Peptides against a protein of PDB entry 3OGK. Designs and how they scored, part 125

Target 1, 307 residues: chain A of PDB entry 3OGK
Amino acid sequence: ATPDRLSRRFPNLRSLKLKGKPRAAMFNLIPENWGGYVTPWVTEISNNLRQLKSVHFRRMIVSDLDLDRLAKARADDLETLKLDKCSGFTTDGLLSIVTHCRKIKTLLMEESSFSEKDGKWLHELAQHNTSLEVLNFYMTEFAKISPKDLETIARNCRSLVSVKVGDFEILELVGFFKAAANLEEFCGGSLNEDIGMPEKYMNLVFPRKLCRLGLSYMGPNEMPILFPFAAQIRKLDLLYALLETEDHCTLIQKCPNLEVLETRNVIGDRGLEVLAQYCKQLKRLRIERGADEQGMEDEEGLVSQRG

## One batch from the design tools (peptide; made by RFdiffusion4, then SolubleMPNN)

Design b1_p20_3_s3 (from b1_p20_3, 11 letters changed)
Fold by OpenDDE base, seed 1:
Structure b1_p20_3_s3 (fold): chain B 307 residues (1-307), chain A 20 residues (1-20)
Amino acid sequence: as target 1 above (307 residues)
Amino acid sequence: KLEERRRFLEEERRRRRLAV
């Protein structure tokens, strides 16, 4: 499809999702005209798609100029922007989006690659947005943003239900969790073991409605922080947890309402058996490969074809 | 063992970000 054909056929389009080339195909010199740039689409949006409120770019090249044009063209009519595995922009582009699109409800940049200039975009979002429902910069590297701005967002955005972040120390998010009263989903952060303070996370209070969770680097020592609400958990992302097979079994047994599990092959056949026994509501299971088998010779950590 | 697993996961996250 071309941008021109889309607008001619669907002038009243409200939602657009574009997918660029798969990464595996990007190893070859991408011709300039491969269609991976959002620029011609942003031009078309600006000129002809005046009812567009939701934009999802996946695996596309997005410049700051593209974001600025999109922001100015759609302004407060833009409810959703998803930059899913995109590249080519900086935080200046994000700043333009949040400055001009003050009623944005969903902002996603999960797994996107960008140049970080400053943390102004998150600060601007915190100062002016009250509509945000979903914020997702999971698997990104922001070093210049403030957890205080995230807390401010939680205080101001009463409909905030899903937040996925990068490598914030979880203890820096205590204020955020207290403010985010309606939060249902949280992913990311960073749990950091401290030999001198083994219980530093034991008093962590999560939002009461939290049911979809993925804490980065959660080990067996931190896992008990989930136990008070484990029966409420419907989705677990354990892809970046530091749990062994036995730890998986322990946690899964405490999550009888689990519907979605994302984990690694370390769950093993034993973990899958426990999952089948205790999680009768399970509807989606994703198992990714873990660290190369060389260090995990324990047969228990492998998922066989029997499971 | 936990440190090694952590490093692996951190490297995997880094690789995924760089591949974008």
Scores: peptide ipSAE 0.515, ipTM 0.928, DockQ to the pose 0.583; fails the geometry check
Fold by OpenDDE base, seed 5:
Structure b1_p20_3_s3 (fold): chain B 307 residues (1-307), chain A 20 residues (1-20)
Amino acid sequence: as target 1 above (307 residues)
Amino acid sequence: KLEERRRFLEEERRRRRLAV
């Protein structure tokens, strides 16, 4: 569909999801006119889609101007913005969104590529938003945002249930976790092992309702921090965990209510057997071939075709 | 081994971010 055709047919559209081309096409084969720019859609949204409250751009080119136009056009009516694997914008565009869309409930920029100018967008969000339910900038690189702003968001947004972040040191998020009383999902952060301080993360306190979790670089030494609430875990993202096959088995055995598991081949056939034995509620399993398994002749880290 | 795995995962994450 073209933007103009959409508005004519559905002037009362509340939710729009646009998908660009698959990533494989983005590397080698995107013609200049592939239709991946959101600009014509943002123009149409601004002019004709006055009831639009949810926008999801996936694998599209989004400029700061596009974001600014969208922000101003929808303002506090915008409840959801997902920049899913998008590119072309900077943190100025994000700043415009959070400045003008103060009632935004879902803000996602997972795996988006952008230029980071400053951390003002997160600060502005922290200062003015009380509606946020989902914040997701997982698999992004923010170096200029403050964990304190994340804590402020958690304190002010009582409906905050899902937060996915980049590579914040987990200890910098202690205040955030304390404030995020209703948080059900957390993904990201960075666990940084210190051989001189093996119990560095032992005293981490997670939100009481946390049941969907993915801690980046969680190793076997850090894994025990999950044990007190492992029985309530329903989703694990272990894609970027530093767990071996046996560590997977150990953790999985403690998660009888696990519904979703995302991991790498390191789980092995043994891990899959344990998963089948202990996780009877499993609904989704994602196994990726990680870069670590490609370089390591680890006999245990292979999932056979039998699984 | 863990450090090497970490490096590979960090590189993979970097590559994924740059590939967008």
Scores: peptide ipSAE 0.444, ipTM 0.912, DockQ to the pose 0.591
Fold by OpenDDE base, seed 3:
Structure b1_p20_3_s3 (fold): chain B 307 residues (1-307), chain A 20 residues (1-20)
Amino acid sequence: as target 1 above (307 residues)
Amino acid sequence: KLEERRRFLEEERRRRRLAV
C-alpha cells in the first residue's frame, strides 16, 4: 500500500497501523526505498488523514522530524501513539509529541531504541496531560526520567489504567502506586534482593484494582508480596521473573482467576499441570525459551510435548 | 542460582533492547 492511496480510499480513517520488515531485514543497509521509514506516511497523515486519532508504527524508522510533524499535524486529536520496536528518534521527538498532543491517551515506546537526551518528555507529560490511560515504555533504556514525574502522571491522569516501565527500583515507585488509584496493569520495575533486608518489599502497597502484573526480577523471596491479591490476578508476566518451577507452582496455585500467563520454559511440565489444575479460566499461555535455560540443570524446568 | 538467573535475564532484556 502507498500513503497516497490510503487517504483517497479511506478519507475518514481513524486508526492506522504500519508494520516494518522483520528484524532480520533491518540489519542490512536499509535502501531508501525500503518502506521502513514512516516519513511518507507522516506526510500523508499530516495532509490528508484529518480524522486520524490512532497511529501505531511497528518496527519502523521514526525520526524526530517525523514525530514533530505528526505532533503538530494531529495535536490534541491524537489519542494513541505506539512506537512499537521502532528506532531513529531521540527524546526530543517524544517531547514534541507530549508538548503538542496534550490529550494523548495511549503512549507506547515498548522495545524502541532511541537516543536519550534528557527526561523532559516525561516531565512535560506530567505537567500538562490529564487524559493518559496507557503509558508503556517497557523494555526501554531511560536513565534520565524521574519516578516523581510518573507519580505526577498518576495523580493527574485519573483514567490511567495501564503502566509499563523500565528498570525503576520498585521502592521508588511507592508514590506512583499510591497515586495510581485506578491502575489495573503494571509491568516492569526492578526488584533487587537484599540479603540483609529480606522483607524490604513486603510493605509495598499496590493499587487496589491491580490485576495484570509483571514485576521484573521478582524472586521467590519477593513473590509473597503478590499473595494478598493473588486471587485478583488475571494476567501474569513472568518472563523476567526469577522463579523456578516450584515457585511457579506456588504462585499459580494462588491465582485461580488467571486468564493470561506469559513465562519461560522453566515452568516445566509440572508447572503446566498445576496451571491446568488451578487456573480453569486460562485463555492464553505464552512460553518462551529463556536465556537461563542454559543454566537450568533441572530437568523439571523443561516443557515436553505432554504439556 | 538466583544471581545467575538474574544475569541471564538481564542479558536477555539487554539483547532485546539492542536488537531494535
Scores: peptide ipSAE 0.393, ipTM 0.900, DockQ to the pose 0.558
Fold by OpenDDE base, seed 4:
Structure b1_p20_3_s3 (fold): chain B 307 residues (1-307), chain A 20 residues (1-20)
Amino acid sequence: as target 1 above (307 residues)
Amino acid sequence: KLEERRRFLEEERRRRRLAV
């Protein structure tokens, strides 16, 4: 559909989701200009979709100008912006969004590729937003943002329930976790093993309502930090955990209310058996390939095709 | 072993980001 046809058919549209490229692997199969740019859609939004509150771009090219136009056109009416696997923008575009859309509730840029100029966008968000419910820049590379701004967001946004971040050192997020009293979901961070301080994470305090979790680079030494609240965990993202089969079994056994698990083949048939035994509420299981599949046919950490 | 797995995951993350 063309943007103009959309507005004519649905002038009162409140939510728009656009998908560009279906798969990264199909980049060569899809003309670069075919539905890839959000520009014509942003123009249409600005002119004709005056009730639009939610925008989701997936695998599209988004420029700073597009973001600026969108921000100014929707302003405080924009409640949700999702830049899902998008590219072409910089942090200036994000700054425009948070500057003009001060009542935004959901801001996502998960797996997006962008040029990072500074951390001002997160700072601006921290200084002016009190409405944020969902912040997600999972699997992004931000080097210039401050964990203090994240903490400020948590303090100011009382409805903040889901936060997914990049590779912040988890200890830098202590203040954030203390402030985020209503947080239910957290993904990302970075656990960094220190041989000289093996217990450096043991005193990490998580928000009391936390039930959806994915800590990056969590190994068996760090895993025990979850045990005090493992029974309340409903979703685990272990795709970027450093857990072996035994560790999976240990953790899964402690999560009887688990509904969603995302992990690697390292869970093995044994881990799946444990999962079936202890997680009776499981609704979704995602298993991706891990490092161990390259050449170790005999390791216990393989999920057989019979599973 | 853990270091190798970490490197793998870090590289996978990098690859995913570059594939956008």
Scores: peptide ipSAE 0.515, ipTM 0.928, DockQ to the pose 0.573

Design b1_p20_3_s4 (from b1_p20_3, 10 letters changed)
Fold by OpenDDE base, seed 2:
Structure b1_p20_3_s4 (fold): chain B 307 residues (1-307), chain A 20 residues (1-20)
Amino acid sequence: as target 1 above (307 residues)
Amino acid sequence: RREERRRYLDEERRRRRNAV
C-alpha cells in the first residue's frame, strides 16, 4: 500500500500501524523504494489523515524531522505513538512529540535505537502531561533521564496503568511506585545484589493493583518481595530474571492466577509440571532459549520435548 | 554464576536492541 492510496481509501482513519522490514535488510544498499522510512507516511498523515490519533511504527526508520512534523500536524489529537523497534531519531524528536502532543496517552519506544542527547523529553512530559496511560521505553538505553521525572508523571497522570522502563535502580523508583496508585503493569528496572545488604529490597512497596510484572535481574534473594501480592499476579516476565528451576517452582506455586508467563529454558520440565498443577488460568507461555544454561549442572533446567 | 548470567542477559538485551 502507498500513503496516497491509504488516505483516498480511508480519509477518516484513526489508527495506523506500519511494519517495516527486518533491519538485517538494511545492510544492503536499500533501494529508495524500500518502504522502511516513515517520511512519506508522515507527509500523508500531516496532509490528509486529519482524524488519525494512533500511530504505530514497527521496524522503521524515523528521523527527528519526521517526529517534529508528526507532532505539529497532530498536536493534542495524537493519543498514541509507538516507535516499536525503530531507529534514526534522537531525544530531540521525542522532545518535539511531548512538547506538542500534550494529551498523549500512550508513548512507546520499546527496543528502539536512538541517540540520547539529554533527558529533556521526559522532563517536559512530566511537567505538562496528565493524560498518560502507558509509558514504555523497555529495552532502551537512557542514561540522562531522571527517576524524579517518572515520579512526577505518576503523580500527575492518574490513569497511568502500564510503565516499562530501562535499567533504573529499583530503589530510585520508590517514589514512583508510591505515586503510581493505579499502576497495573511494571517491567524493567534493575535489581542489584549487595552481598553486604541482603535485605536491600525487602521494604520495597509496589502499587496495590500491580498484576503484570517483569523485574530485571531478580534473583532468589529478591523474589520474596513478590510474595505478598503473588496471588494477584496475572503476567510474569522472567526473561531477564536470575531464577533457577527451583525458584521458578516456588514463585509459580504462589501465582495461582497467572495467565501469561515468559521465561527461559531454566524453568525445566519440573517447572512446567508445577505450572500445569498450580496455574489453571494460564493462557500464554513463552519459553526462550538460554545459552547460559549450557554450563549449569542442573539437569532439570532443560525443557524436553515431553514438556 | 549470578554475575555470569547477568552479563549474558545484558549481552542478549544489547543484541536485541542492535538487531532492531
Scores: peptide ipSAE 0.428, ipTM 0.912, DockQ to the pose 0.534; fails the geometry check
Fold by OpenDDE base, seed 3:
Structure b1_p20_3_s4 (fold): chain B 307 residues (1-307), chain A 20 residues (1-20)
Amino acid sequence: as target 1 above (307 residues)
Amino acid sequence: RREERRRYLDEERRRRRNAV
């Protein structure tokens, strides 16, 4: 459908999701006019979709100008913006969004590629937003944002329930976790092993309602930090954990209420058996390939077709 | 092994971002 056709048919549209470029492997099969630019859609939103409060762009090209136009057109009516695997913008575009859309509830830029100019967008968000429920810049590279701004957001946004971040040192997020009293989901961060200080993370206090979790680079030495609340965990993202098969078994046994597991083939048939035994409420299981598949066909960390 | 796995994950993250 064209933008014009959409607005004519659905002038009262509240939510729009657009999918652009397919996976890179399929790109060579798609004509150049793949409709990957959001520009014509942003124009239509600005002019004719005056009730639109939720926008989700997936795998699209988004410029700072597009974001600025969208921000100004929707202003405080924009509740959700998801830049899912998008490219073409900078942090200036994000700054425009948070400056003009002060009542935004969901801001996502997961797996997006962008040019980082500064951390002002997160600072502006921290200074002026009290409405945030979901903040997600998981799998992004921000080097200029401050964990202190994240803490401020947690303090000011009482409805904040889901936060996914990049590679912040988890210890820098202690203040954030303390402030985020209603947080139910956290993904990202960085756990860094310190042989000289094995208890580095043992005193971490997580939000009381935390039940969906994915800590990056969590190894077996750090895994025990989850044990005090493992029984309340409903979702685990272990895609970026550094757990072996036995570690998976250990953790899974402690999570009887697990509903969603995302992990790698390192879980193995053994881990799947343990999962079946202890996690009777499991609804979704995602197993991705790991590094170990390239060289060690014979190791315990393989999920067989029989399992 | 832990370092190798970490490197793999980092490379995968990079590849995913670059594939956008």
Scores: peptide ipSAE 0.491, ipTM 0.927, DockQ to the pose 0.557
Fold by OpenDDE base, seed 4:
Structure b1_p20_3_s4 (fold): chain B 307 residues (1-307), chain A 20 residues (1-20)
Amino acid sequence: as target 1 above (307 residues)
Amino acid sequence: RREERRRYLDEERRRRRNAV
């Protein structure tokens, strides 16, 4: 489909989702430029799709100029922007979006690759947005953004329900969690083991409504921080947890209302048995390969093909 | 073992980001 054909057929389009590169492109099987640029679409949006409030680009090349044009064209009418596994932009493009789209409700850049110039985009978002419901820069590398801006966002955006972040030290997010009273979903952060202070995370207080969670680098020593509210957990992302089979079993047993689990093969057949026994509401299970598959050493950490 | 697993995850994340 071409942008011009879309606008002619659907001039009143409110939501657009574009997929660029197929999954196979991750393996260099498809040329990088194959339908991958958002530029012609942004042009069409700017000129002809005046009711568009939601834009989702997946696996596309997005420039700062594209973002700037989109931002200015849609301004406060833009409610959702998802840059899902996109590349080609910098934080300047993000700054343009948050500067011009002050009523944005969903901002996603999950797994996108970009050049980080500064943390101004998050600061600007914190200073001016009160509408944000979903913020997702999970699996990104931001080194120049401030957890204080995230806290400010939580304080100002009363409808904030889902936040997924990069590698913030979890302790730096204490203020954020306190402010994010309506938060239901959190993913990311960084749990860092401290041999000298094994209980450094035990006093971490999570938002009361939190039910979808994925803490990065959560090991067995940190896992107990979930136990007070494990019964209300509906979704767990353990893909970047440091849990062994036994740890999975322990946690799963405490999550009887679990609906979605994402984990590694380290869960093993034993973990799957426990899951089946205790999580009767499970709707989705994602198991990815982990480090332990390469070594065949721990038989307990393997999910059989029958499982 | 924990450090090794963390390194693996970090590498995986890096690979995923680089594949975008």
Scores: peptide ipSAE 0.501, ipTM 0.929, DockQ to the pose 0.642
Fold by OpenDDE base, seed 5:
Structure b1_p20_3_s4 (fold): chain B 307 residues (1-307), chain A 20 residues (1-20)
Amino acid sequence: as target 1 above (307 residues)
Amino acid sequence: RREERRRYLDEERRRRRNAV
């Protein structure tokens, strides 16, 4: 499909999803000029797709100029922007989006690679947006954004239901969690073990409706913070947890309403047995490879074909 | 052990971002 053909066939298009570069294994076989740039699509959006409210770019090259053009062309009509595993832009491009698209409901840049100039984009979003429902910069590296701006967003955006972040220290998000009264999903953050203060996180208060969760670097010492609301957890992301097989078993037993689990092979056949026993509502299971396959073969941490 | 596992996860995240 070409941009011009799209607008001619679908002038009233409301949602567009474009996929660029295939998986890295094919990178060496694909020329750099394979058409992974969003520029011609942004031009077409600006000129001919006047009803477009949702844009999803996956694995594409996106420049600041592309984002600026898109922002100005769609303005407050843009409800959703997803930069999924994209590259080529800076935080200046993000600033343009949030400055011009003040009614944006979904902003995603999960696993995107970009140059960080400042934290102004998040500050601008905090100061002017009241419509945000989904904010996702999971698996990104932001060092210049403020957790206070995230708190402000939570206070101002009453429909905020899903937030996924990078490496914020969880204690810096206490104010955010208090303000985010309708939050149902949270992923990311950083749990940092302190040997001198083992109870560092035990007083964390999560939003009452929280049922989809993935805390980064959660180990067995931090895991008990979930126990007060484990029965209401429906989705659990343990891909970046620091749990062993036994820890998985302990947590799973406390989550009888679990519908979605994402974890590593460390769950083992034992963990899968426990999952089958206690989680009767499970709909989706994702198991990824962990570190152990490259050097620490603990037999208990392997999922066999029997599981 | 925990630090090693954390480093592995950090490296995995970096690899995923760089593969874009």
Scores: peptide ipSAE 0.499, ipTM 0.928, DockQ to the pose 0.609

Design b1_p20_4_s1 (from b1_p20_4, 10 letters changed)
Fold by OpenDDE base, seed 1:
Structure b1_p20_4_s1 (fold): chain B 307 residues (1-307), chain A 20 residues (1-20)
Amino acid sequence: as target 1 above (307 residues)
Amino acid sequence: SLFEEVEERDEELYNRRLAK
């Protein structure tokens, strides 16, 4: 498919999703003509797709100029932008998006690779957006954004239901969680164990509607913070939790309404058995190989064909 | 089937997060 063909066929297109080549192809020099650049598509969007409100780029090369053009072309008509595993842009591009697209509802940069210049984009979003429903920069590394801006977003965007972030210290998000009254999904953050202060996270209060959760670096000492609402958990992302097989079993038993589980091979056959026993509503299961498998002597931490 | 398709991920990023 080409941009011009698309616009000719579907001049009233409202949603566009483009997929580039697998990320593996990006380890080598990418030829200019491989079709991974969004530039020609953004040009076509700007000129001919005037009803477009949702854009999803997956594994594409996106420049700041592309984002700026897109932002200005669609402005407040742009409701969804997903930069899914994209690369080539900086936070200046993000700033342009949030500056010009004041009514954006979904903004995703999950697993995108970018150059971080400053935290202005999140600040701008916080200052002017009241429409945001989904904010997702999961599996990214921002060092210059402020958790206070995230709190402001939560306060101002009453329809905010899903937020996935990078490695914010969870305690810095207390204000965010308090403000995000309608939040249903949260992933990311950073739980940092303090042996001298085991109760560090015990007073965390999560949004009452929270049911999809993935806390990064959650260990067995922090896991109990989920117990008060474990029964309402529908989705767990444990890919980056620091839980062993037994910890998985403990948590799973407390989540009878679990529908989606993402975890590592450490769950083991025993964990899968417990999952089958207690989580009768489970509909999706993802098991990844983790770095923790390297050096594990206990076979219980492995999923076999039986499981 | 309960199993989702394994999607491609950034292995380096994945491993880096697990190393923290």
Scores: peptide ipSAE 0.086, ipTM 0.724, DockQ to the pose 0.285
Fold by OpenDDE base, seed 5:
Structure b1_p20_4_s1 (fold): chain B 307 residues (1-307), chain A 20 residues (1-20)
Amino acid sequence: as target 1 above (307 residues)
Amino acid sequence: SLFEEVEERDEELYNRRLAK
């Protein structure tokens, strides 16, 4: 498919999703003639797709210039931008998006690779946006953004329902969680073990409607913080949790309404048995092959091909 | 049982996890 053919056939297109190369080639050099660059598509959007409100780029090369052009072309008409596993841009490009698209509802850059210049983009978003529903920079590396801006976003965006972040210390997000009254989904953060204060996270207060959750580096010592609302959990992301097989069993049996589970092979056949026993509403199960298989072939933390 | 097996980890996050 070519951009010009698309616009001729669908001049009133509202939503566009483009996919680049498969994961094996992600963040590697993409030939210019393959269509891995968004530039020709952004040009077509700017000129001919004047009703486009949702853009999803997956595994594509996106420059700051591309983002700037897109931002200015669509302005407040842009409701959704997903830079899904993309590369080639900096935080200046993000700044342009949030500066010009003041009514954006969904902003995603999950697993994207970029150069971080400053935290201005998140600050600008906090200062001017009241429409945001979904913010997702899960599995990204931001060091210059402020958790206070995230709190401001939660306070100003009353429809905010899903937030996924990078390595924020969870305790720095206490104000955010208090402000995000309608939040249903949270992923990311960083739970950092403190030998001198093992219960440092036990007093965390989560939003009342939280039902989709994935806390990075959650271990068995932190896991009990979920128990008060485990019965309302519908989706659990344990891909980056530090739970063993028995820890999985303990948590799963407390989540009878679980619909989606994402975890690693460490769940084992034992964990799958417990899952089948207690989670009758399960719709999707994702198991990632992790380091758990490395050197532990003889341990319980393996899922057999029988499942 | 039918499940989705995928290898889509963030390498840097993965390395940090292994370091703990």
Scores: peptide ipSAE 0.075, ipTM 0.726, DockQ to the pose 0.208; fails the geometry check
Fold by OpenDDE base, seed 4:
Formats: sequence, C-alpha cells, structure tokens
Structure b1_p20_4_s1 (fold): chain B 307 residues (1-307), chain A 20 residues (1-20)
Amino acid sequence: as target 1 above (307 residues)
Amino acid sequence: SLFEEVEERDEELYNRRLAK
C-alpha cells in the first residue's frame, strides 16, 4: 500500500504498523521504492491521518527529521511510538519525540540502531512525562543515559508497567525499582559478577507486581534473587542469562505459573522435561541457539528432537 | 504448539550480548 492510498481509505486511522526490510536485507541497501523509508508515511501522517495516535515502524529507515515532523504533527495526540529494529536516527530524534509528545504512553526503540549524541531524550522524558506506561529500549546500546532519569520516570509515571532497558548496572536501578510500584515487566540491566562481593545483588528489592522478567547476565549466583517471587513469574526471558541446564531446571521448578519462556538451547531436554512437569500454564516457548552452545550438537545440555 | 511465532533476533546483536 501507498501512504496516500491508506489515508484516503482510512482517514480516521488511529493505529499504523509499517514493516520495512526483510531480516536478510541491510538498511543501507533498501531501495527508495521498497517502502523502507518512513518519510513518505510521516508526510501522510502529518497531512491526512489526524486521528493517528499509535505508530509502529518495524525495520524501517527513520531520520531525525522524520521523527521531528512526526512529533510536531501529532504532538500530545501521539500515545505510542515503536521504532522496532529501525535505523537512521540519532538521540536528537528521540529528544524531539519526547519534547513534543509529552503524553506518550509507549516508547519503544528495541533493537534499533542509532547514533547516540547524549542522554537528553531520557532526561526530557523524565522531566515532563507522567503518562508513560511502556518504555522499551531493550537490545540497544545507550552509554550516555542516566539511571536516575529512569528512576524519575518511575516516580512520575504511576502507570508505568513495562520497562526494558540496556545494560544498566542493576544496583544503579535500585531507586528505579523502589519507585516503580506498578511495574509488571522488566527486561535488561546488567548483573556483573564480583568475586569480592558474591552476594552484592541478594538484597535487591523488585516491584511487588513484577511477573515478566529478563535479567541480562544473570548467573546461578544471582538467580536466587528471583526465588522470593518466582511463583508469580509469568514470563521469563533467559536468552541472555548465564544459566546452565541445571540452573534452568532449578529456576523453572520454582515458576509454576510460567506462561512464556524464552531461552537458549542450553535448557536441554532435561530442562524441557522439567518445564513440562512444573509449568502447566506454559503458552509460549522460544528456544534460540546460543553462541555458547554452537558446535556442541552431540553434547549434553542441548535440545534434541525428543524434546 | 508451545513454540512462539517470533522473528529471530538480530544475530550480531545477540552474539554481542552473549559475549559479555
């Protein structure tokens, strides 16, 4: 479909999701006529889609100018922006979005590639937004944003229920977790082993409603921090956890209400057996081939065809 | 099926995170 055709057909469109390149294609190799650039869509949104409050761009090229135009066009009417695996923008574009769309409820840039200029976008969001429900920059590399801004967001956005972040040191998020009273989902962070302080994470206090979780680099020494609320866990992302097969078994056994599991093939057939035995509410299972399991087809701790 | 119908994550990004 073309932008103009869409607006003519659906002038009162409130939600738009656009998909760009296939996974195999590189962003820079997308032809202009492929529909990989959001520019013509942003133009159409600005001119003819006055009811649009939700925008989801997936695998598209998005410039700062595009974001700025979108932000100014929709302003406080924009409730959802998802830059899903997009590229071409900088943090200036994000700054424009949060500056002009102060009532945004969902902001996602998961797996997007961008140039980071500063952390102003998150600071601006923290200073002015009270509507945020979902913040997701999972699988991104921000080095200039502050965990204090995340804490401020949690304090000011009482409807904040889902936050996915990059590699923040988890201990720097203590204030965030304390403030995020209604948080149900958290993914990301960084658990960093310290030989001199093996239990440095044991006193972490998570939000009481937390039930969807994915802590990056969580090893068996850190895993026990989940045990007090493991029974309420509904979704678990272990893709970037540092758990062996037995660790998976240990954790899974403690999560009888688990509905969604994402993990690596290190879970093994044993882990799948334990999963089947203890997680009767399981609805979705994702098993990825991890880098640590590559080339280990004949070793224990792999998912086989029996599983 | 219990398997989630989800697109595979970016391999490069995935590997970078696992390499940490």
Scores: peptide ipSAE 0.106, ipTM 0.732, DockQ to the pose 0.299
Fold by OpenDDE base, seed 2:
Structure b1_p20_4_s1 (fold): chain B 307 residues (1-307), chain A 20 residues (1-20)
Amino acid sequence: as target 1 above (307 residues)
Amino acid sequence: SLFEEVEERDEELYNRRLAK
């Protein structure tokens, strides 16, 4: 479909999702005639899609100019922006979005690749937004944003229910967790093992409604921090956890209400058996092959046809 | 099906995170 054809057929469109090419093509020299650029769509949105409040770009090339045009065209009517595995923009583009779209509810840039100039976009979001429900920059590489701004967002956005972040030290997010009283989902962060202080995370307090969780780099020493609310957990993202097969078994046994599990092949047949035994409400299971599991065909932590 | 379909990921970023 073309942008002009879309607007003619659906002038009152509220939600738009565009998909580009696989990510492998996005970092190569892309011909100008490639349909992976959002520019013609943003132009059409600005001119003819006046009811549009939700935009999802997946694997698209998005420039700062595109984001600026979109932001100014939709302003406070924009409720959802998902830059899903996109590239081509900088944090200046994000700044434009949060500056002009003060009532945005969902902001996602998961797995997007961008140039980071500063942390102003998150600061601006913290200073002015009170509507945010979902913030997701999971699997991104922000280094200049402040956990204090995340805390401010949690304090000001009472409907904030899902937050996924990059590699923030979890202890820097203590204030955020305290402020995020209605948070149901958290993914990301960074748990950093300290041999000299094995219990440094034991006093970490999570939001009371937290039930969907994925802590990056969580090992067996940190895993017990989940035990007090493990029965409340509905979704676990263990893709980036540092758990072995037996650790999976230990944790799964404590999560009888688990509905969604995402993990690596390290769970093994034994872990799957334990999962089947203890998690009767399981609805979805995702098993990934991790790079760390290469060459482990004859070792524990392999899901076979038996499992 | 109990199993979710695997979505394409950024392999470089994925591997970098697993290497930490």
Scores: peptide ipSAE 0.107, ipTM 0.734, DockQ to the pose 0.286; fails the geometry check

